# Peptides against a protein of PDB entry 5OOQ: the designs that were tried, part 102

Target 1, 227 residues: chain A of PDB entry 5OOQ
Amino acid sequence: YREDVRQVVTHPANALSFLQPGRLVEISVNGKDNYGWGAVVDFAKRINKRNPSAVYTDHESYIVNVVVNTMYIDSPVNLLKPFNPTLPEGIRPAEEGEKSICAVIPITLDSIKSIGNLRLYMPKDIRASGQKETVGKSLREVNRRFPDGIPVLDPVKNMKIEDEDFLKLMKKIDVLNTKLSSNPLTNSMRLEELYGKYSRKHDLHEDMKQLKRKISESQAVIQLDDL

## One batch from the design tools (peptide; made by RFdiffusion4, then SolubleMPNN)

Design b2_p18_5_s4 (from b2_p18_5, 8 letters changed)
Fold by OpenDDE base, seed 5:
Order: C-alpha cells, then structure tokens, then sequence
Structure b2_p18_5_s4 (fold): chain B 227 residues (1-227), chain A 18 residues (1-18)
C-alpha cells in the first residue's frame, strides 16, 4: 500500500530533515490537485494566529512552501498567503492543453506524495523577480532528464528510518501486497492500525526528544553550500 | 547527509547518496 508508506515517510519525525531548500517533492493537494514535482523553499511549524489553541494532525502541523511550475495561468496566485495552506478558490494545476506558470504555494506534509533524492540549488530570494521562473526551468530540465520519474528517497537506505514499528509496518505491507486480492478493506484497516501505533510512539518520542526534533529542523534548512 | 553533485544541462543538482 503506497499510501501507508507515504503516511510514514511524510510524518514530521521523518520528513522534516529532508525538506531542505531545493529538495524535490511530488505534490498532490487534497488528493486531487497534482502539481507534479516541485522544489522546497522552506517550512515552518503551523501556527494559527487567530486560534493559537488549534490542534492539527501530524501531517497538517507543518507548512511547506514549494515552487511549482504547473500552476494554471489564470489561477488567482495573488491571493496566496505564505504559510496558509488553505488555498484560495481557483488555485489549481494546469490541465492538459492549459498554460502554466511558476508559483510558490504553501502545502501541508499531507500534500507530499513522495520525496525525491535530488535537491536543486535554490536562489537566496525566491520571491525576487524572475527567481521562481528560474527554478521552474530547472524543474523542467530535471523532469526531462528523468522520463521515468525522479528517484524517490529510500525510507531505509536514505532516510535511515530504523524504527522497529516502521520495519514491522513495511513487512506487513510486503505480506499484504501478496494478499491484496483477498480482502483489501480488512488489510487496509490493519495497516492503518499499525500506522496509528507508530504515529503515537513517535509523538511520544517527539515530546521526549524535543531537542532532537529541533536539530532535525535546523538541518532541514541548511543551504547547499553547507553540504 | 552525503550528496553527489550532478549537472543536468545547466542545472546544478545534488543527489543524496546512502
């Protein structure tokens, strides 16, 4: 189940350390608006200024700003607000035959379909005139180079997810993939339960290891020159 | 993290290596 893997990979405990500026991510907003591969600008903890007591799910608790080159040209991009993932009506990717433009959009972790193993060199000021378009050109070139798709991070080899519950989840997925034809609904529920346990464990670990999380977040914002 | 620098046309890209 690709979705189950996605949930684990995009969890803050795993994803944030890989959301450096220029990281390529595949974007699907609300499961319907596919923007394709974009480049991370930055991310921040989601804060609701109007309702500071607002509680978000793990996958909605961070906002990631990403450059996309597939925004529909007539989308009201001027209404976009940084770090506000509630996109205005009309913000959507271009369909076949429509013209597209580059835009920076704020998304949640839940809108990340996959995290690539590639990272672009990013301009210092992405909001400066012409900078988004430069990144857009880079994205097009990368996509051209990888017609079969941009390589995705390996959760174990690249992301170093070694948590026992995660490994159990992966094994469960492998087993269930062979049994997919029998009862998809029951199998999905079992995976969700296992994921739930994993998420709860990591939530507790995040509470206990706040310092580790801060370090991970700090690492995520390291520039390419720090490599 | 370890990266390898790759040039894709005129685009500078860094690939994460294990």
Amino acid sequence: as target 1 above (227 residues)
Amino acid sequence: MKYRKIYIGDVEVYELVP
Scores: peptide ipSAE 0.415, ipTM 0.919, DockQ to the pose 0.672
Fold by OpenDDE base, seed 3:
Structure b2_p18_5_s4 (fold): chain B 227 residues (1-227), chain A 18 residues (1-18)
Amino acid sequence: as target 1 above (227 residues)
Amino acid sequence: MKYRKIYIGDVEVYELVP
């Protein structure tokens, strides 16, 4: 059921407005490779130049570049291709006792486990020598200050997801979490149906949301400059 | 959404304010 909430939160219609440079996100690639909290560099719509007719799922339709400080030191980071979320073999987080390095990796929205309520100040040129390491140091400090975990954005209070179908989904998840003992299959199917309805509704309003997002981002930058 | 500038140690962080 946490996965169902994650799917809604990481849907482009909801997530992209919060993926500003420096936004902290918790990263799990393919549900197996946990990089921990990283910082967003940027994002772009996934475009296949070789196959313009390629249709991606909503959660795979955008590429998010993130700085992580948990990359295994001997990972073939030189094989990373910008805007290619299919990571080369050997790209993995460091295990306990292994040394790690900072790296920028391209991920899909599906690889975002959670979105934090914190945003780091990002260097203008993250690709410059030493800049990734600076961000890595910042990430370590943030993690040190939040031993119980970095605060996660509340979908309703912070992300302002007030869609009726989403609220119903959330309520249903809460009920299911408390009543997992009764009819799990039926409840799961209903949850998927609710998610499907929500997703379709928001897909129809994607253009409007993108515009509102651009306006909101512009205002946020202005406010930050005035501080 | 409003942001508040905060410092966590020497790290400049912006907190999202509802």
Scores: peptide ipSAE 0.153, ipTM 0.795, DockQ to the pose 0.677
Fold by OpenDDE base, seed 1:
Structure b2_p18_5_s4 (fold): chain B 227 residues (1-227), chain A 18 residues (1-18)
Amino acid sequence: as target 1 above (227 residues)
Amino acid sequence: MKYRKIYIGDVEVYELVP
């Protein structure tokens, strides 16, 4: 269900009005290159000057320029062209243990994993010397404050998506989440009641707490997989 | 859209509010 939600959220009809300069977006290119949270610079409709008759899908029909602070230091960033989402070979995020730099990369809407509810104050000229690094510092600070991720826009409350089918989808997700959350709690409470009746020992109570936490974590993982 | 200005460290940020 997550992908279905993402498809609706990142559709031009919904996403473009939220891609103002400084908007934080979570970026995944080609489903494998995760740049994390970046900041929107600008966007434009995709135009193929070489092939004006080129037809793009809705999610590929716009190019979004974003500042990222996770670019691998040895990536050929000098080959990046604004508004060209076909990235040169070697353009990738830094892996663990590698050094990263700030870069402006052009992406499609399909490369947006999430749209955050936060906007940075953006420099007027991001391409000026040192400006992307300033944004990079801001991104680092924001990420530090939100170790579990930047708060995502609520599709209904924030984005005002009122499509009936989408609302039904969201309701289904909510029901599923409620069921998945209620089952572990019920099972954990039953387990706690059962162990509480039989366990006179403090050690069993701690074991039960640990087990409850493990069950909750396992169910949370299941919930994430089912959504 | 309504925004609330907040500071995260020394970073000025605008949070979208409903």
Scores: peptide ipSAE 0.483, ipTM 0.930, DockQ to the pose 0.767
Fold by OpenDDE base, seed 2:
Structure b2_p18_5_s4 (fold): chain B 227 residues (1-227), chain A 18 residues (1-18)
Amino acid sequence: as target 1 above (227 residues)
Amino acid sequence: MKYRKIYIGDVEVYELVP
């Protein structure tokens, strides 16, 4: 059921407004490679120049560049291709006892496990030598301060998701969490139906949400400059 | 969106305020 919430939170209509430079996000690539908390560099709509007619799912339709400080030191980071979320073989987080380095990796929205309340002050040129390491040091300090995890954005209070279908979904999740003995399959099917309705509604309003995102991004940048 | 500036050690961080 946490996955159902994650699907809504990481939908482009909701997530993109909060993926400003420096935003902390928890990263899990392909559901297996956990990089922990990283910092957003930027994002772009996924465009296939070779196949302009390519259709991506909502959660795969954007590429987010993130700084991680948990990349395995011997990972072939030189093989990383800009704007290609299909990571080369051998790109993985460091395991226990292994050394790690900082890297910028392209991920899809589907690889975001959670979005944090915190945003780092990001260098203007993250590609410059030493800049990603600076961000990496900042990430270490933040993680040290929050051993139980960085505070996650509240979908309603912080992200202002006020969609009625989403609220119904949340209510159903709460009911399911309290009903441990209920038929999980029946309840899961109902959640999927609610999510489906929510997704369809947002697809129809995507243009409006994109406009709101642009406005919110501009405002966020101004506020950071004022702080 | 409203942010407040906080320090975590020597790291400047902005926290989103509801």
Scores: peptide ipSAE 0.475, ipTM 0.931, DockQ to the pose 0.671

Design b2_p18_6_s1 (from b2_p18_6, 8 letters changed)
Fold by OpenDDE base, seed 1:
Structure b2_p18_6_s1 (fold): chain B 227 residues (1-227), chain A 18 residues (1-18)
Amino acid sequence: as target 1 above (227 residues)
Amino acid sequence: EVLFYTESGPVYNVTEPL
């Protein structure tokens, strides 16, 4: 269900009106290169000068330039071509333990995982010396202030996506989320019933807590798989 | 709505389309 939501949210009819300069978006390229949250510089309709007759899907029909602060330091960023979302080999986010730099990368709408409700102040000349790094520092500050994650735009309340089928989808997700929150509690109660006679001992209390956590995590995984 | 300030400037909460 998450992918279904993402497809609707990132459709040009819905996404473009929220891709103002500075808008935070979560970026994943080719389904594996997770750059985390970046900031929109601008966007434009995709034009193929070499093949003017090229037809792109809706999600690939626009190029979004974004500032990321997670680019691997040894990535060949000099090979990046403006408005070319086909990234050169070696362009990737830094892995754990690797150093990262700031870069402006062109992506398609299909590379947007989420659209945040936050906007940075975007410098007018992002390609000027030091500007990308300034935005990078701002991104770090935002992440610091939102340790549980940057808030994502509500597709219905904020983005005003009111398609009937989409609303049904969102309702299903809501129901599943409710079950996700309630099932662990039910299991917790069962555990308390099971261990209630012996809960006087600290060790059993700790075991119960750990087991409750494990059950909760397992239930979460099960429910999330349905989304 | 300005939430806080960063090195690049203010951070806004913008939940409406422009």
Scores: peptide ipSAE 0.677, ipTM 0.957, DockQ to the pose 0.824
Fold by OpenDDE base, seed 5:
Structure b2_p18_6_s1 (fold): chain B 227 residues (1-227), chain A 18 residues (1-18)
Amino acid sequence: as target 1 above (227 residues)
Amino acid sequence: EVLFYTESGPVYNVTEPL
C-alpha cells in the first residue's frame, strides 16, 4: 500500500506543483541508495538530445535537481552530468562511519520517497562556492529540529488528490492503522517482524553492497596490476 | 509560515501548491 501511495504522490500531475526551490524531499535512488532528505533546486522535463523520440514513463519524464548532504566523500561527483539521472558508477550515499559531502544530483520522480511540508530558502546560485554547503548545514539543522522525522505532505488534505480509487486506498490504510493501534500486542509483534524483515533486508543489502564494493575494489586492483 | 531560521535563511511550512 505504501508503494501504491508513493506512485500516486510522485506522479507529475501531483508532485510538480510542490517541487518549488527549497522543498524537502526524501530520496531513494533505484530503491537502494538512500540519501535521506534533500532540498529541491529545480526541475525540468526530461529531454533526450541524442534520441528525441525517446518515450519515458510518467515517473521518469522529469529530472529533479536536489541538494543532498549525504554523498560519499570519495564519490566521483565531477562526473555528474546536469539533467542526466543515470548516475556514474561510484555515486552513492555515505555509509555508517564514512564521511559525506554536499552535492547536487539529478534524479527522477521515481527516486522520491516522500515530499515534505518544509521548504528551505534556496540560494539563487547553488553552484557558487560554498552555497551547497550552506544548504547542507540547513538540512542538518532541520533534521536536528525534527528528531521524529520531517512532516510529510498529506496527499488528500495538502496535495488535494481527489481520485476516487486513491481515496479508497487511503481509507483502507486508515482502517488498517486503526486496527493496528487497537491491538498493542499484535502491533509490537508485527512491528518487530517488520523491523526484523527490514533489518534483514537492510543487512542483506549492506552485505551485497559490501560484497559489490569488495569485488569492485578487487577488480580495480587487478586492473591496476595489469596496467 | 516561517518556522525557524537556518544558515541558508528561513524555513517555511508550505502545505499548499504554489
Scores: peptide ipSAE 0.670, ipTM 0.955, DockQ to the pose 0.837
Fold by OpenDDE base, seed 2:
Structure b2_p18_6_s1 (fold): chain B 227 residues (1-227), chain A 18 residues (1-18)
Amino acid sequence: as target 1 above (227 residues)
Amino acid sequence: EVLFYTESGPVYNVTEPL
C-alpha cells in the first residue's frame, strides 16, 4: 500500500505544488539508491530535444533538481548532465564507512519516496561556490533536530487529496497502522501469561524483554510489508 | 512558520501548496 500512496502523492497533479525551492524530499533512485532527505532546487517539464515526440509517463515527465549530502565522494559527479535524470554509472550514495559529499542531481518524480513538511532556505544561486555545502550543513542540522524522522506531508490534511478511492486506501492503511501499534502490547500480554507459569523471575524477565523486542520488530516489518 | 535557523537560513514548516 505504501507504493500505491507514493504513486498518488508523487503524481504531478499533487506533488508539483509542494516542490518549492528548499522543500525537503526523501530520495530513492531506481528503488536501490537511497540518498535520504534532500532539498529541492527547482523543477521543469521534461523535454527531449533529440526526440520532441517522446512521451513520458506522468511520474517521469518532470525533472526535479535536488541537493543531497549523501553522494559518494568518488562518484563521477562531473559526468552529470543538466536536466538528464539518467544518471551515469557510479553515481550513488555513500555506503556505511564511506565519505560523502554534497551534489545537485536531477531526478524524476518517481524517485521521490516522500515529501516533507519542511522547507530550507534555498540560496538563489546553488551553483555558486560553497552554496551546496551550506545546504548540506542545513540538511545535517535538520536530521539532528528530527532523530525520529522528518515529518511527512499528510496526503489528505495537507495535500488535500480527496479522491474517493484514495481515501479508501488511506483508511485501510490507518487500520493497518492501528494493528501495528497494538501488536507489541498484545504480544507482551501473551508473553506475560506464558512466563507467569514459571517461578524464575529474573532470568525469565530478561528473556521476556528480549523476546518482546524481537516480536515487536518482526511484527513491525511484516506490517510495513503489508502497506 | 520558522522552526529554527541553519547555515543556509531559516527552516520553515510549510504544509500548504503554492
Scores: peptide ipSAE 0.675, ipTM 0.956, DockQ to the pose 0.839
Fold by OpenDDE base, seed 4:
Structure b2_p18_6_s1 (fold): chain B 227 residues (1-227), chain A 18 residues (1-18)
Amino acid sequence: as target 1 above (227 residues)
Amino acid sequence: EVLFYTESGPVYNVTEPL
């Protein structure tokens, strides 16, 4: 269900009015390369100079330039071309233990995972020396201040998406999320009661608490993947 | 609404289209 929501949210009719310079967006290129939260520089209608008659899907019809601070340091960033969303081979986010750098990358709307509530102040000339690094520092500060995640725009309240089928989808998701949050907690409480009756040893009680947390977390992850 | 300041400048909470 999350993908269905994403398709509606990232449609040009809904997304473009929120892609102002400095807008924070969560970026996943080709559903594989997760760059995390970046900041919008600008966007433009996609134009193919070699084939002016080319027709793109709605989600591929615009190019969004974004600043990311998670680019792998040894990526061939010098090969990046503005407004060309076909990224050179080797362009990828840094993995755990790897060093990262700031870069401006062109993406399509299809590479936006979510649109945030927050907007940075975007320098007028992002390509000037040191400017993308300044934005990168700002991104790090934002991530530090929001350890539980950056707030995401509400599709209905903020983006004013009023499609009936979409509203039904959102309602279903809300019901499922409520069940997801309530069931693990209820199960954990029942387990504590059950183990409290059978295990009076402090060590077993602590082990049970840890196991309950692990089970709850695992169930939450599994159920979230179904949305 | 300005939430806080960063190296690049203020960070805003913008929930309406411009």
Scores: peptide ipSAE 0.678, ipTM 0.956, DockQ to the pose 0.818

Design b2_p18_6_s2 (from b2_p18_6, 6 letters changed)
Fold by OpenDDE base, seed 4:
Structure b2_p18_6_s2 (fold): chain B 227 residues (1-227), chain A 18 residues (1-18)
Amino acid sequence: as target 1 above (227 residues)
Amino acid sequence: EVLFETESGPVYLVTEPL
């Protein structure tokens, strides 16, 4: 169900009006390379100079340039070509324990996992020295402010998607989420989070947050199988 | 609506198309 929602949300008819400079978007390339939340620089209709008659699917028909702060430091970023969503080999996010850098990458709409309801201030010249890093610092601050995740646009209330089948899908998801939230494990984690906020031991709080994150991730995986 | 300030500038809540 999540993928079905994503397909509708990331369709050009719905997504483009929300891809303003600085818009936060969650990025996953090729279904495996998760860059996390990045910021939109701009977008353009995809044009193939070599084959002007090339027809792209709706989700592949636009290129979105995004700033990410999770690029692996040894990635060949110098090989990145503006407005070419076919990324060079070796371009990937940093794994756990690896160092990351800021980069501007071109992606398609199909690489957008979520569209956030937040917008950064985007510098006019992102290619100027130090500007990508400044945006990267802002992204880190946003992530710090939203430890439970960056809020996502509501497809119905915010994006005004009124398709009947889509609304039915959203209702089904809501029912499933309600069932999940009523799960004793979810409630126990929330309670522990609340108690963790009152726990004077910072280390236990972080461990508990990590455990809750793991449990939440595990539950999200279970939900991903059901949705 | 400005939510908070960052190094690049303010962060806005934007829930409508511009």
Scores: peptide ipSAE 0.636, ipTM 0.950, DockQ to the pose 0.751
Fold by OpenDDE base, seed 5:
Order: sequence, then C-alpha cells, then structure tokens
Structure b2_p18_6_s2 (fold): chain B 227 residues (1-227), chain A 18 residues (1-18)
Amino acid sequence: as target 1 above (227 residues)
Amino acid sequence: EVLFETESGPVYLVTEPL
C-alpha cells in the first residue's frame, strides 16, 4: 500500500506543484541508495537531445535537481551531469562510519520516497562556493528539530488528490492503521518503542544538561581567572 | 509560515501548492 501511495503522490500531476525550490524530499535512488531528506533546487521536463522521440514513463519524464548532505566523500561528484539522472558508477550515499559531503544530484520523480511539508530557503546560486554546504547545515538543523522524522504532506488534505480509487486506498490504510493500533500486542511494542525513545531522549537531555553545566563551570573558572 | 531560522535562511511550512 505504501508503494501505491508513493506512485500517486510522485506522479507529475500531483508532485510538480510542490517541488518549489527548497522543498524537502526524501530520496531513494534505484530503490537501494537512500540519501535521506534533501532539498529541491529545481526541476525540468526530461529531454533527450540525442533521441528527441524518446518516450519516458510519467515518473521518469521529469528531472529534479536536489541538494543532499549524505553523499559519500569519495564519490566521483565531478562526473555528475546536470539533468542526467543516470548517475556515474561510485555515486552513492555514505555508509555508517564514512564521511559525507553535500552534492547536487539529478533524480527522477521515481526516486522520491516522500514529499515533506517544509521548505528551506534555497540560495539563488547553489553552485556558488559554500552554498551547498550552507543548505547542508540547514538540512542537519531540520533533522535535529524533527527527530521523529520530517512531516510528510498529506496527499488528501494538502495535495488535494481527489481520485476516487486513491481515496478508497487511503481509507483502507486508515482502517488498517486503526486495527493495528487497537491490537494489544502492537500497543505493547509501541509502548516499549516509546519508552526506548523517551529513555534515549532523556539520556540525551541529561547529557546536554551535564555538558551545559560543564561549559558553564568552565566559563565561570575562566571568568574568575580573568578577574 | 516561518517555523524557525537556519543558516541558509528561514524554514517555511508550505502545505499548499504555489
């Protein structure tokens, strides 16, 4: 059902009106390379200059340029071609323990996993020195502020998708979610998950408090030495 | 609606098509 929803949401008729500069989108290339949340730079209709008669599927008919902050540092980003969604070999997200950099990558609509309800301020010239990194910092800040995930656009309430079959699909999903939420086992697992999240949040909060105290104490000592 | 400020600028809540 999630894939069915994604196919409808990422269709050009629905998605393009929400792909303004700075729009947050969740990126998965070829169903394997997860870049996480990126920011839209722009989009254009896909044109094959070598084969003008080429027919693309609806989900492959547009190219979206996105800033990601999860590109593997040793990826051959210099080989990236604007508006070419066929990425060079070695272009991939950083794995655990690897360093990442900011990059602008061209993707198709089919590579959008989710469309967020947030927009960053997008610099006018993203290719200027330091601009991609600035956007990358903003992305990190957004992720920090939304630890439970960036809010996704509501397909019906926000995107105004009124297709009858889609509405039926959404109703089915709602019913299933209600049933899942009413299951005692699910509630127990959810409670454990919430407790785990709360515990981690509490631990982080305490760590931050302790760090702030240490910083305050260190500053107080420095101020005493300056006196 | 501006939610908060970041290094690149404000972050907006945008739930309608523009």
Scores: peptide ipSAE 0.639, ipTM 0.951, DockQ to the pose 0.654
Fold by OpenDDE base, seed 1:
Structure b2_p18_6_s2 (fold): chain B 227 residues (1-227), chain A 18 residues (1-18)
Amino acid sequence: as target 1 above (227 residues)
Amino acid sequence: EVLFETESGPVYLVTEPL
């Protein structure tokens, strides 16, 4: 269900009106390389100068330039070509323990995992020395302020997607989310009862709340993956 | 709506198409 929602949200008819400079978007290239949240620089219709007859899918028909702050430091960023979403080999996000740098990468709409409801102030000349790093600092600050994740645009309330089938899909997701939230509560109540019987100490109650939150989050993720 | 300031400038809540 998440992928179905993503396909609708990232369709040009819906997404482009929200891809203003500075718009935060979550980036996953080829379903593998997760760059996290980046900021939109600009976008353009994809034109193949070498093959003008090339036909692209709707989700591949536009190129979005985004600033990311998670590029692996040893990535061959010098090989990046403007408006070429086919990234050179070795262009990847930093893994845990690796150093990262800021970079502007061209992506397709299909590489957008989610569109945030936040917009950074985007410098007029992002390619000027130090500007990417400035945006990178802003991205870090946003992530710091939203430890539970950057708020995502509501497809219905914000993006005004009114397709009947899509609305039905969203309703189904809401029902499932409600059921998922209700089941962990039952398990959490049992866990609270169990811990309440064992722990008269205040410290364990806080630890349980944190653990319950983590379990609830993990279960929500697992169930959403099953969606 | 400006939510907070960052190094690059203000962060806005933008929930409508511009």
Scores: peptide ipSAE 0.632, ipTM 0.950, DockQ to the pose 0.774
Fold by OpenDDE base, seed 2:
Structure b2_p18_6_s2 (fold): chain B 227 residues (1-227), chain A 18 residues (1-18)
Amino acid sequence: as target 1 above (227 residues)
Amino acid sequence: EVLFETESGPVYLVTEPL
C-alpha cells in the first residue's frame, strides 16, 4: 500500500505544487539507487526534442532537478545530460565507506520516494561555484537535526488529497499501523529511544541511533509486506 | 516559518502548495 500512496502523492496533479525550489524530497532512482534526501532546484515538463510525439506516463512526464549530497565521487557526473532523466552508467550514490560529492541530477516524479515538509533556501544559481556544496552542507545539517528522519508531508492534511478511494486507502494503512505499533520491533525502538535519553555517552548514543535506523528500516520492510 | 539557519540560508516549514 505504500507504493499506492507514493503513486498518488507523486502524481503531477498533487506533487508539482509542492516542488518549490529548496523542497526536500527523498530520492530513489530505478528503485535501487537511494540518494536519500535531496533538494529541488526546479522542474519542467519533459519534452523529447528527438521524438516530439513521445508520450510519457504521468509520473515520467516531468523532469525534476535535485541537489543530492550522496553522489559517488567517481561517478561520471560530466556525462549527465540536462533534462535527461536517463542517467549514464556509473551514476550512483556512494556506498558505505565511499566518498560522496554534491551533484544536480535530473529525475522523474517516479524517482521521488517522499516529499518533505521542509524547504531549504535554494541559491539562485545552483551551478555557480560552491553553491551545490553549500546546499549539501545544509542537507547534512537538516539530517543532523532530524535523526529520526525528515518529516514527510501529510497527503491529506497538507497536500489536501481528498479523493475518496485515497482516503479509504489511508484508513486501511492507519489500521495496519496501529497493529504494527504492538509489534515487538516497534517496542524495541521505543525502548531504545528511552534508553538514549538516559545515555550520557555520546558513542553509545550514536550506536543507538544506528540501531534505531536499522529497526526503522526493518519496520518499513514489514510494512511493505503488509501494505 | 523559519525553523533554523543553515549555510545556504534559512530552512522553512512549508506545508502549503504554491
Scores: peptide ipSAE 0.637, ipTM 0.950, DockQ to the pose 0.768

